# Peptides against a protein of PDB entry 5KEZ, part 53

Target 1, 320 residues: chain A of PDB entry 5KEZ
Amino acid sequence: NVAIYNPFRPWWERYQPVSYKLCTRSGNEDEFRNMVTRCNNVGVRIYVDAVINHMCGNAVSAGTSSTCGSYFNPGSRDFPAVPYSGWDFNDGKCKTGSGDIENYNDATQVRDCRLTGLLDLALEKDYVRSKIAEYMNHLIDIGVAGFRLDASKHMWPGDIKAILDKLHNLNSNWFPAGSKPFIYQEVIDLGGEPIKSSDYFGNGRVTEFKYGAKLGTVIRKWNGEKMSYLKNWGEGWGFVPSDRALVFVDNHDNQRGHGAGGASILTFWDARLYKMAVGFMLAHPYGFTRVMSSYRWPRQFQNGNDVNDWVGPPNNNGVI

## One batch from the design tools (peptide; aimed at target 1 D150)

Design b2_p22_1_s1 (made by RFdiffusion4, then SolubleMPNN; from b2_p22_1, 12 letters changed)
Fold by OpenDDE base, seed 2:
Order: sequence, then structure tokens, then C-alpha cells
Structure b2_p22_1_s1 (fold): chain B 320 residues (1-320), chain A 22 residues (1-22)
Amino acid sequence: as target 1 above (320 residues)
Amino acid sequence: MRAHAVEYADLDNPFNILYYPA
């Protein structure tokens, strides 16, 4: 991915890929392979946060400022380490003046235009699908158990399906023969937009962002909400079917007040209420649960916003 | 108890990742 130095190595640089090389400030491929093997040997499965919707931001300077030193040029859409070229992006398909998503009520824009300047891959092309599949298959062959598909809302479900159809079965050294990767898709659906979580049910599980948002309002006792209202928690509250749901109290985005859920989201900053929420989630049968493991950072609020929301995990001069 | 989902007013922040231009 791109190496950002201003601010100094923010967490979000990891979501701006310039290659599919397994080489980041967290380690190299050999170290990753070793970790996967060690985890699998003790029954711990690894799921990769796969960024396949886009490459880096269009405004990032060209050069070799990347975690593996690979050259890239956002301006010319040149990513030779893959390789991708200008033919592999949706620049000509997006019809907005800026090239970015301008109207989230237009599903075509949401999927064909750039997410806040991130170069949008042309997932309709078999070449692009194959390059992504090769990346994911390499991980599968190493021994990962599945994937979180980042920014799934911004990809056509059919394109995702086409990629998934190219995937290998899981590594038989640790998984039963014929096992398929566990897939859950990040889709922000809080209502009010044309893209729905149900559009993606055919590809795997979907993140249910209503879960943390609503649970937060209840536990905070906002607007007269009561714990007794949780009696029909799950589908009774309009959430996706349990067998399609990946549930969580918070994630890295809304822990910083971004993404989905707003101020209702409970985090470790509100320790007592957060423990209540996580405890409830783990006790309740609805959905597949995910527990957040995060870190503290020096928050500094200005005009209601944390100006240090970019701060990544504890590191040694950029190395994790 | 609630019988259906309630709409949210989070359309002003629909992003699933944070992006800061270089």
C-alpha cells in the first residue's frame, strides 16, 4: 500500500493498495505465512480484510513511496506491480463531473465512481477479476480461512460473485477437503439508500450496521429506549436474517465517529456501557459475532471532531 | 418492542473508510 508520512503512517493508508504483494509495515510474506501456519495449528483461523474495490487515491504522488517499494502512478492509473493500467479502471464509466461519487441515491454512481477519490477498479473486466482472484487464491493457498470484502457496497454483486467463483477451496492441510472460504461483505445499509444488504446475500454474509447503532441507543437509554425492547432483538428489529448477518458493536471507522452509526456507537472509551453491549452480543444467538480489538490514541476534539482520528496502532517509527 | 427497522440520518457520512487527500 501507499506509505503516507503526513500524517505519519495513518491507519487508513492500509486501505490504499498499489499492489497485491504481501509486504507491509506489519511484515513480509514469509512472516505472514508463518503466522497463518502457527494460528491454524492451534485452531485459530485467519480472515483477511481484502481491499479489492479500488487502488490508492487519485491525488497520491507517483513514485515508490509504498510499503514494498513498488512503483505506482495514480495520475496515469499505472500500477505495474499488478499490473493495472488506465484500461482497468472505471474512469470512463463514471459519468459524474468529478469522477467521484456525488449522489449516494444513484446506485450506479456508488458502484462505478470513485469513493472519495480512490481509483475505482473495473471489476466488470475478466482481467481485473482474475488479478484479484490470484491475490485471494494466494492467500487461500497460504491457509487463510476467508475474507472480509472491503467496500462491497461499491462493487456490483455480480462482479463479486464472478471473483468468488474463481477461488480455490481452502487449504486441505487445515480444512476439510472441499471447504470454501468464509466470506463476509462490508455493506453499510442503515436505510434510505437504493443499495441494500440483501443485494449481497448470494455472495456470503453481510455486516449489519444497524446492530451496533441500535444497541447503542438502547444501552444509552436514548429517547426512552429500554432494555426490555430487546426481547425480539434480531430480525424482529428489521435486521438481516441471522444466517446472513455479521454483527459487531463497533469497528475501526465508527469507533472514530465515521462510517455508520454516529454517536450512538459504543466503544471502549465508554468502558462500562461497552462491556454491557459486547456481553449482550456474545450472549445473544443472532448473527455471527465479531469482537473489536483496538487501542487508545491521543484524542483531540476540535469542533466536535477528533483531529487525531488518523492515528494508527502502536508502532516503532512506523513499523508495527 | 420494535417491529421494524428505523431509518438513520447518517447519509452525510456514508463512507466505509476514511480518506485524506495527499
Scores: peptide ipSAE 0.047, ipTM 0.648, DockQ to the pose 0.033
OpenDDE base, seeds 1, 3, 4, 5: peptide ipSAE 0.015, 0.044, 0.039, 0.037; ipTM 0.447, 0.653, 0.655, 0.653; seed 3 fails the geometry check

Design b2_p22_1_s2 (made by RFdiffusion4, then SolubleMPNN; from b2_p22_1, 11 letters changed)
Fold by OpenDDE base, seed 2:
Structure b2_p22_1_s2 (fold): chain B 320 residues (1-320), chain A 22 residues (1-22)
Amino acid sequence: as target 1 above (320 residues)
Amino acid sequence: SRAHMVEYADLYPPFNILGYPA
């Protein structure tokens, strides 16, 4: 991914890939392989946050400022380490004046235009699908158990399916023969937009962002909400079917901002209420549960916004 | 709409860093 130094190595640089090399601030491929092996050997499975919708931002300077030193040029859409070229992006397909998503009520824009300037990959192309599948298959062969698909809302479900159809079975050294990778897709669906979580049920589980948002309001006792209202928690609250849901109290995004739940989201900053929420989630049978493991950072609020929301995990001069 | 972009800016810091208009 791109190496950002201003601010100094923010967490979000990881979501701006310039190659599919397993060479990052966390280590090299051998170290990753070692970690996966050691985890698998004690029954801990690894799921990779796969960024496959896009490459880095269109405004990032060209050069070799990346975690593995690979050259890239966003301006010319040149990512030779893959390789990708201008033919592999949706620049010509997106019909907005800016090239960015301008109307989230237009599903075509949401999927064919750039998400906040991130160069949008042409996932309709078999070449692009194959390069992504190659990346994911390499991880599968190493021994990962599955994937979180980042920004799935911004990919056509059929394109995702086409990629998934190219995936290998899981490594039989640790998984039963014929096992398929576990897939859950990040789809932010709080209602009001044309793209729905149900569009993605065919590919695997989806994130249910209503879960943390609504649970937060209840536990905070906002708007007269009561714990007794949780008697029909799950589908009764309009959530996706339990067998399609990946549920969580908070994630790295909504822990920092007002999106996908806003101020209702409970985090470790509100320790008492957060423990209540996490405890309830783990006790309740609805959905597949995910527990957040985060870190403290020096929050500094200005005009209601944390100006230090970019701060990444504890590190040693950028190395994690 | 611009309003939607503002909301998603909270989720995607690159939007703010890259200086895209709200």
Scores: peptide ipSAE 0.024, ipTM 0.651, DockQ to the pose 0.028
OpenDDE base, seeds 1, 3, 4, 5: peptide ipSAE 0.019, 0.022, 0.022, 0.023; ipTM 0.626, 0.639, 0.621, 0.627; seed 1 fails the geometry check

Design b2_p22_1_s3 (made by RFdiffusion4, then SolubleMPNN; from b2_p22_1, 12 letters changed)
Fold by OpenDDE base, seed 3:
Structure b2_p22_1_s3 (fold): chain B 320 residues (1-320), chain A 22 residues (1-22)
Amino acid sequence: as target 1 above (320 residues)
Amino acid sequence: ARAHAVEYADLYTPFNILGYPA
C-alpha cells in the first residue's frame, strides 16, 4: 500500500493499495506465512481484510513511496506491480463531475464512482477479477480461512460473486477438504439508502452496523431506551437474518466517533459501558460475533472532531 | 443515522485536503 508520511503512517494507508504484494508495515510475506502457520497449528484462524474495490487515492503522488517499494502512478492509473492500467478503472463509467461519489442515493454512483477519491477498479472486467482472485487465492493457499471484503457496498454483488467463484478451497493441511473461504462483506446499511445489506446475502455474511449503533443507544440509556427492550434483540429489531449477520460493538472506522452509528458507538474509551456491550454481544446468540482489539492514541478534539483520528497502532518508526 | 458520505469523508480526511482533479 501507499506509505503515507504526512501524517506519519496513518492507519488508513493500509486501505490504499498499490499492489497485492504481501509486504507491509506489518511484515513481509515469509513472516505472514509463518504467522498463519503458527496460528493454524493452534486452532486460530486468520481472516484477511481484503481491499479489492479500489487502489490508492487519485491525488497521491506518483513514485515508489509504498510499503513494498513498488512504483505506482495514480494520475495515469498505472500500477505495474499488479499490473493495472487506465483500462482497469471506472473513470469512464462514473458520470459525476468530480469522479467521486456525490450522491449515496444513487446506487450507480456508489458502485461506479470513486469512494472519497480512491481509484475505483472496474470489477466487471474479467482481467480485474482474475487479478484479485489470484491475490486472494495466494492467501488461501497460504492458509487463511477467509476474508473481510472492504467497501463491499461499493462493489456490485455480481462482481463480487464472480471473484468468489474463482477462489480455491481452503488449505487441506488445516481445513476439511472442500472447505470454502469464510466471507463477510462490509456493507454500511443503517437504512435510508437504496443499497441494502440483503443485496449481498448471496456472497456471504454482511456487517450489521445497526447492531453496534442500537446497542450503544440502549446501553447508554439514550432516548429512554431500556435493556429490557432487548428481549427481541436481533431480527426483532429489524436486523438482517442471524445467519447473514456479522456483529460487533465497534470497528476501527466507527471507533473514531464519526463512523457508522455516530456517537452511540461504544468503544474502549467508555470502558465500563463497552464491557457491558461486548459481554452482552458474546452472550446473545444473534449473528457471528467479532470483538475489537484496539489501542489508545492521543485524542485531540477540535470543534468536536479528533484531529488525531489518523493515528495508527503503536509502532516502531512506522513498523509494527 | 449519519449519512455514509459524511462517514467515509471523515475516515479519509486527507483526501479532502488533497483534492481530486477532474
Scores: peptide ipSAE 0.024, ipTM 0.672, DockQ to the pose 0.029
OpenDDE base, seeds 1, 2, 4, 5: peptide ipSAE 0.022, 0.023, 0.022, 0.022; ipTM 0.661, 0.567, 0.667, 0.687

Design b2_p22_1_s4 (made by RFdiffusion4, then SolubleMPNN; from b2_p22_1, 10 letters changed)
Fold by OpenDDE base, seed 1:
Structure b2_p22_1_s4 (fold): chain B 320 residues (1-320), chain A 22 residues (1-22)
Amino acid sequence: as target 1 above (320 residues)
Amino acid sequence: MRAHMVEHADLYPPFNIFGYPA
């Protein structure tokens, strides 16, 4: 991915790929392979956060400022390490003036335009699908058990399916023959927008963002909410079917968010309430649970906003 | 059934979370 130095190596640089090389601040491919092997050998499975909707931001300077030194040129859409070219992006498909998503009530914009400047891949092209599948298959062959598909809301479900149809079975060294990768898709559906989580049920599980948001309001006792109201927690609260839901109290995005939804989210900063929420989540049968493992950063609030919400995970081992 | 809709903007901060110019 791109190496951002201002601010200094923020968390979000990881979501700006310039190649599919396993060579990042998280480690190199050998280290990753070793970790996957060791985990699998003790029954711990690995699911990769796969960024396949886009490449890096269109405003990033061209050059070799990347975690593995790969050259890239956002201006010309040149990513030779893949390789991608200008033919592999949705620039001509997006009809907004900025090239970015401007209206989230327009499903076509949401899927064909750039998410906050991130160069949007033309996932309708078989070439692009194949390059992504190649990346994911490499991970599958290493021994990962599945994937979180980042920014799934911004991809057409059929394009996702086309990619998934190209995937290998899981590595038979650790998984039963014929096993398929576990797929869960990040879809932000809190209502009010045309794209629905149900659009993606055919591809795998979907993140249920209502879970953490509503649980937060209940535990915080906002708006008269009571724990007793959790009697019909899950589908009874209008959430997606349990067998389609991946649930969580917080994630890296909404942990740093603020607003109506962000403010309700419980995090480690509210330790007691957070433990209550996580405990409830783990005890309740609804959905497939995910527990957040995060880190502290020096929060600095200015006008209600944490100006240090960019701070990335700790790294002091020299990996650039 | 309890239903409450929240817009996308309610989940993310009002600024570009990827550090790009506004």
Scores: peptide ipSAE 0.022, ipTM 0.611, DockQ to the pose 0.032
OpenDDE base, seeds 2, 3, 4, 5: peptide ipSAE 0.021, 0.021, 0.021, 0.021; ipTM 0.630, 0.641, 0.591, 0.624; seeds 2, 4 fail the geometry check

Design b2_p22_2 (made by RFdiffusion4)
Pose (drawn by RFdiffusion4):
Structure b2_p22_2 (pose): chain A 320 residues (1-320), chain P 22 residues (1-22)
Amino acid sequence: as target 1 above (320 residues)
Amino acid sequence: SAANRKGMEPSIQAYNDAQAAS
């Protein structure tokens, strides 16, 4: 991924890919393979955060400011370490004047245009789908059990299916024959938009962002909500079917208060209420549960938004 | 609605705008 130095090494630089080499601030390929093997050998699975909608920001300076030193040039669309060229991006397919996503009532541009200027991969091309599949198959054979598909709302459900069609079964040393990767797709669907999370049920589960937003408001006793109203918690509140939901109280993004749910999201900063919300979630049968494990940063709210929400993991001059 | 989007997106956009202005 791009090594971003202003601001200093933000957590979200990891969502701007430069190549598919397994080489990050978290470690190299040997350390990654070692982790996956050790965890599988004690029965704990690894799920990978797959950033496949885009490469890095279009305005990022060319050079080798990358976590493995790989060269890249966003202005010329050259990512030779993959390799990707200008033919591999949606510049010609997007119809907005800016080339970015401008209107979320238009389902097409949400898919074909740049998300906040991030170079949008042409996922309809077999070559691009093959390069992504090669990356995910490398991970599958190492032994990962599934994927979180980042920014799934900005990918066509069919393009995702075409990529998944190319995946190997899970490593037969640890998983039964014919096992398929566990897919959960990040789609923020709070209603009122043309894209529905149900559009993605053919590919795997989806993140149910309504879950934590509603639970936070209820536990905080905001907006007239009471815990007694949780008697019919689940699809009774308009959530996706339980067998398609990946649920959580907070995630790494919206724990910073700017996300789906804003200030209502309970986090480790609100430890007493947070424990209660996690407890309710873990006790209730709805959904497959994910628990957040975080790091502290110097929060500094100005106008209800944290100007330090970009701060990366604890580090000494960028080394985690 | 912005509530249907990631919280980090504005930060990314601001970074890209600053790089473009450079």

Design b2_p22_2_s1 (made by RFdiffusion4, then SolubleMPNN; from b2_p22_2, 13 letters changed)
Fold by OpenDDE base, seed 5:
Structure b2_p22_2_s1 (fold): chain B 320 residues (1-320), chain A 22 residues (1-22)
Amino acid sequence: as target 1 above (320 residues)
Amino acid sequence: SPENEWGFFPRVAAWEAAQAAA
């Protein structure tokens, strides 16, 4: 991914890829392979956060300022480490004046235009699908158990399916023969938009962002909400079917006070309430549970906003 | 907040604005 130095190596630089090389602030491919092996050997499975909707921002300077030193040129859509060129992006499909998503009530914009300047890959092309599948298959062959598909809301479900249909079975050294990768898709659906979580059920599980938002409201006793109202928790609260849901109290985005859920989201900063919420989540049978493991950072609030919400995990001069 | 930078927070802000306008 791109290396951002202002601010100094923010967490979100990881979501601006310039190649599919396994070479990041967390380590190189050999170190990753070693970790996956060690984890699998003790029954701990690895699921990769796969960023396949886009490459880096269109305004990032061309050069070799990346975690593996790969050259890239956003201006010319040149990513030779893949390789991608101008033919592999949706610039011509997006009809907005800016080239960015301008209206989230227009599903075509949401999927064909740039997500905040991030160069949008043409996932309709078999070439692009194949390059992504090669990346994911390399990870599968290393021994990962599945994937979180980042920004799934911004990809056509059929394009995702086409990629998934190219995937290998899981590595038989650790998984039963014929095992398929576990897929869960990040889709923010709190209602009010044309894109629905149900559009993605055919590809795997989806994130249920209503879970953390509503649970936070109840635990915080906001708006007269009571714990007794949780008697029909799950589908009874309008959530997706349990067998399609991946549930969580917070994620890296809304932990920073932004995104789906707003201020209702409970985090480790509110330790007691957070433990209550996580305990409830783990005790209740609804959905596939995900527990957050995060870190503290030096929060500095200015006008109600944390100016340090970009801070990544503890590191040594940018290396984790 | 990196709301004016090429990161994910501008995206989140845009989405939140869209929700508020809906």
Scores: peptide ipSAE 0.024, ipTM 0.582, DockQ to the pose 0.070
OpenDDE base, seeds 1, 2, 3, 4: peptide ipSAE 0.023, 0.023, 0.023, 0.024; ipTM 0.546, 0.582, 0.568, 0.574; seed 1 fails the geometry check

Design b2_p22_2_s2 (made by RFdiffusion4, then SolubleMPNN; from b2_p22_2, 11 letters changed)
Fold by OpenDDE base, seed 5:
Structure b2_p22_2_s2 (fold): chain B 320 residues (1-320), chain A 22 residues (1-22)
Amino acid sequence: as target 1 above (320 residues)
Amino acid sequence: SMENEYGFYPRIRAWNEAQAAA
């Protein structure tokens, strides 16, 4: 991924890929392979956060300022380490003036335009699908058990399906022959927009963002909400079917939210309430549960916004 | 923070707005 120095090595640089090389601040491919092997050998499975909707931001300077030293040129859409070129992006398909998503009520914009400058891959192309599948299959070969698909809302479900259809069975060294990778898709659906979580049920599980938002409101006792109202928690609250839901109290994005529904999200900053919410989630049978492991950073609020929400994991001068 | 210039702040904002509208 790109190495960002202003601000200094933010968490979100990880989501600006310039190659599919397993070479980042977290370690190299050999170290990753070693970790996967050690985990699998004791029954701990690994699921990779796969960033496949886009490459880095269009405004990032060209050069070799990346975690593995790979050259890239966002201006010319040149990513030779893949390789991708201008033919592999949706620049010509997006019809907005800025080239970015401007209206989330336009499903075509949401899927064909840039997510705030992030170069949007042309996932309709078999070449692009194949390059992504090669990346994911390499991980499967190493021994991962499945994937979180980042920004799935911004990809056409059919394009995702086409990629998934290219995936190999899991590594037979640790998984039964014929095992398929576990897939869960990040889709933010709180209602009010044309893109629905149900659009993605055919590809695997989806994130149920209503879960953390509503649970936070209840635990905080906002708007007269009571714990007793959770008696029909799950589908009874309008959530997706349990067998399609991946549930969580917070994630790295909404942990950094502000105002509106963002304020309802419980995090480790609200230690007592957070433990109550996580305990309830783990005790209740609805959905497939995910527990967050985060870190403390020096929050600094200005006009209701944390100006330090960019701060990444604990590090020593950029080294994790 | 607006320093998330390349896509994440808008995503967070959209989520918050969607929650408010729900």
Scores: peptide ipSAE 0.031, ipTM 0.669, DockQ to the pose 0.057
OpenDDE base, seeds 1, 2, 3, 4: peptide ipSAE 0.029, 0.030, 0.029, 0.031; ipTM 0.652, 0.652, 0.666, 0.656

Design b2_p22_2_s3 (made by RFdiffusion4, then SolubleMPNN; from b2_p22_2, 14 letters changed)
Fold by OpenDDE base, seed 2:
Structure b2_p22_2_s3 (fold): chain B 320 residues (1-320), chain A 22 residues (1-22)
Amino acid sequence: as target 1 above (320 residues)
Amino acid sequence: SMENEWGWLPRVKAWEEAQRAA
């Protein structure tokens, strides 16, 4: 991914890929392979956060300022380490003046325009699908168990399926022969938009962002809500079917006060309430559960916004 | 640019604002 130095190595630089090389601030491919092997050997499975909707921001300077030193040029859409070129992006499809998503009520914009400047890959192209599949298959062959598909809302479900159809079975050294990778898709659906979580059920599980938002409201006792109202928690609250749901109390985005839930989201900053929420989630049978493991950072609020919400995991001069 | 400086977070803010306006 791109190496960002202003601010200094933020967490979100990881979501601006310039190649599919397994070489980042967290280590190289050999170290990753070693970690996967050691984890699998003790029954811990690895699921990769796969960023396949886009490459880096369109305004990032060209050069070799990346975690593996790979050259890239956002201006010309040149990512030779893949390789991608100008033919592999949706620039011609997006009809907005900015090239970015401007109206979330326009499903075509949401999927064909850039997510805040991030170069949008043309996932309709078999070439692009194949490059992504090669990346994911390499991970599968290493021994990962599945994937979180980042920004799935911004990809056409059919394009995702086309990629998934190219995937190998899981590594038989650790998984039963014929096992398929576990897929869950990040889709932010709180209602009111044309894109629905149900559009993605055919590809795997989806994130249920209503879960953390509503649970936070209940545990905070907002709007007169009571714990007893959780009797029909799950589908009874309008959530997706349990067998399609990936549930969580918070994620890295809304832990920073943004994204699908706002102030209702409980985090480790509210330790007592957070433990209650996580405990409830783990005890309740609805959905596939995900527990957040995060870190403290020096929050600094200005006009209601944490100006240090960019701070990444503890590191040694940029190396994790 | 501001887009690059904040990277991932602006999209979330924009989305939230859109939801509030809807």
Scores: peptide ipSAE 0.023, ipTM 0.604, DockQ to the pose 0.064
OpenDDE base, seeds 1, 3, 4, 5: peptide ipSAE 0.023, 0.021, 0.025, 0.023; ipTM 0.605, 0.609, 0.638, 0.588; seed 4 fails the geometry check

Design b2_p22_2_s4 (made by RFdiffusion4, then SolubleMPNN; from b2_p22_2, 12 letters changed)
Fold by OpenDDE base, seed 5:
Structure b2_p22_2_s4 (fold): chain B 320 residues (1-320), chain A 22 residues (1-22)
Amino acid sequence: as target 1 above (320 residues)
Amino acid sequence: SAENEWGFFPRVAAYEAALAAA
């Protein structure tokens, strides 16, 4: 991915890929392979956060400022390490003046335009689908158990399906023969937008962001909410079907308090309430549970906003 | 745009801010 130095190596640089090389601040491919093997050997499975909707931002300077030193040129849509060129992006499909998503109530913009400048891949093209499938299949062959698909609401469900149809079965060294990768898709659906979580049920599980938002409100006793209202927790609260839900109290985005749950989201900063929420989540049968493992950063609030919300994990001069 | 009806998403909002400051 792109290496950002101002601010110094923010967490979000990881979501600006310039290649599909397994070479980041977390380690190189050999180290990753070693970790996957060690984890699988003790029954711990690995699920990769796959960024396949886009490449890096269109305004990033061309060069080799990337975690694996690969050259890239956003201006010319040149990503030779893949390779991608100008033919592999949705620039011509997006009809907005800026080339960015301008209206989230327009599903075609949400899926065909750039997510705030992030170069949008033409996932309708078989070439693009194949390059992504090659990346994911390489990971499957290494021994990963599945994937979180980043920014899924920005991809057409049919394009996702086409990619998934190209995927190998899981590595039989650790998984039963014929096993399929576990897929969960990041879809932020709190209502009010045309794109719905149900659009993606056919591809795998989806993130249920209503879960953490509503649970936070109840635990915080906001708006007269009572614990007794949790009697019909799950589908009774308007959540997606349990067998389609990936549930969590917080994630790396909404932990920082802006969007997809807002201030209701409970985090480790609210230790007692957070433990209550996580305990409830783990005890309740609804959905497939995900527990957050985060880190402390030096929060600095200005006008109600943390100006240090970019701070990444503890590191040694940028290396995790 | 990095904003929907629920506000800004940190990773995209922070990216835009960083580019503007660079």
Scores: peptide ipSAE 0.028, ipTM 0.641, DockQ to the pose 0.337
OpenDDE base, seeds 1, 2, 3, 4: peptide ipSAE 0.025, 0.023, 0.022, 0.025; ipTM 0.572, 0.594, 0.542, 0.615; seed 4 fails the geometry check

Design b2_p22_3 (made by RFdiffusion4)
Pose (drawn by RFdiffusion4):
Formats: sequence, C-alpha cells, structure tokens
Structure b2_p22_3 (pose): chain A 320 residues (1-320), chain P 22 residues (1-22)
Amino acid sequence: as target 1 above (320 residues)
Amino acid sequence: SFTIGAHTKRNANDSNTPYFGP
C-alpha cells in the first residue's frame, strides 16, 4: 500500500493498494505465512481484508513511497508490480464530469467512478479479475478461511461473482474437501439508497451496519429508544436475514465517530455501556458476531468530528 | 435526518458527515 507521510502514516493508507505483494507495516510474506499456519494449527482461522475495488488515490505522487518499495505512478495509471496499466481502470467508463462519484442516487456511477478519487479498477475485464483472483488464491493456499470484501457497494455484484468463480477451494490440510472461502461484503445499507445489501446475497454474507447503529442508540437511551424494545431484535427491526448478517457493535471505521451511526456508535471509549452492548450482541442469536480490538489515539473533537481520526497504530517513527 | 452516500473513509477527502437512515 501507499506509504502516506502527510498525515504521518494514517491507518487508511492500507486501503490504497500499490501491489498485491504481501508486504506491509504488519510484516512480510514469510511472517504472514507463519501467522496463518500457526493460527490454523491451533484451530483459529484468518480472514483477510481484501481491497479490490481500487488501487491508490489518483493524486498520489509517483515514486516508491510504498510499503515494499515498489514503483507506481497514479497519474499515468502504471502499477507495474501487479502489473496494471491505464487499460485496467474505469476512466473511460465513468460518466461524471470530475471522474469521481458525485451522486449516490445513481447506482451506475457509484460502481464505475472513482470513490473519493481512488483509481477504480475495471472489474469487468477478465485480466483484472484474474490478477485479483491470483492474489486471493495465493492467500487461500497459504490457508486463509475467507475474506472481507472492502467497499463492496462500489463493485457490481456480478463482477464480485466473476472474481469468486475463479477462487480455489480452501486448503485441504485444514479444511474439509470442497470448502469455500467465507465471504462477507462491506455494504453500508441504512435504507434510502438504490443499492440494497440484498443485491449481494448471492456472493456471501454482508455487514449489517444497522445493527450497531440501532443498538448504540438503544443502550444510550437516545431518540426515545428503550431496551425493552429489543424483544424483537433482528429481522424484526428490518435487518437482513440472520444467516446473511455479519454483526458488530463498532468497527475500525465507525468507532471514530464519523461513520454509519455517527456519535451513537458505542466504542471502548464508552467502556461501561460498550460492555453491555457487546454482551447483548454476543448473547442474542442474530447474526455471526465480530468483536473489535482497537488501539488508542489522541482523540480531538472539533464540531463533533475527530481531527485525529486518521492516526495510525501505535508506532515509533512509523514502525508499529 | 437521512444522509445519503454512506461509505467507509479511505483518505482525507472523505466527508465527515455521519450516515443515517431515513
């Protein structure tokens, strides 16, 4: 991923890929393979955050400011370490004047245009689908059990299916024959938009962002909500079917207060209420549960938004 | 109030306006 130095090494630089080499601030390929093997050998699975909708920001300076020193040039669309060229991006397919996503009532541009200027991969091309599949198959054979598909709302459900069609079964040393990767797709669907999370049920589960937003408001006793109203918690509140939901109280993004749910999202900063919300979630049968494990940063709210929400993991001059 | 365009932050260009359903 791009090594971003202003601001200093933000957590979200990891969502701007430069190549598919397994080489990050978290470690190299040997350390990654070692982790996956050791965890599988004690029965704990690894799920990978797959960033496949885009490469890095179109305005990022060319050079080798990358986590493995790989060269890249966003202006010329050259990512030779993959390799990707200008033919591999949606510049010609997007219809907005800016080339970015401008209107979320238009389902087409949400898919074909650049998300906040991030170079949008042409996922309809077999070559691009193959390069992504090669990356995910490398991970599957190492032994990962599934994927979180980042920014799934900005990918066509069919393109996702075409990529998944190319995946190997899970490593037969650890998983039964015919096992398929566990897929959960990040789609923020709070209603009122043309894109529905149900559009993605063919590919795997989806993140249910309504879950934590509603639970936070209820536990905080905001907006007239009471815990007694949780008697019919689940699809009774308009959530996706339980067998398609990946649920959580907060995630790495919206724990910073800017996300789906804003200030209602309970986090470790609200430890007393947070424990209660996690407890309710873990006790209730709805969904497959994910628990957040975080790091502290110097929060500094100005106008209800944290100007330090970009701060990366604890580090000494960028080394985690 | 309702807030359209819900997505997760990926750079400094992302809006800080929280997302809410109708």

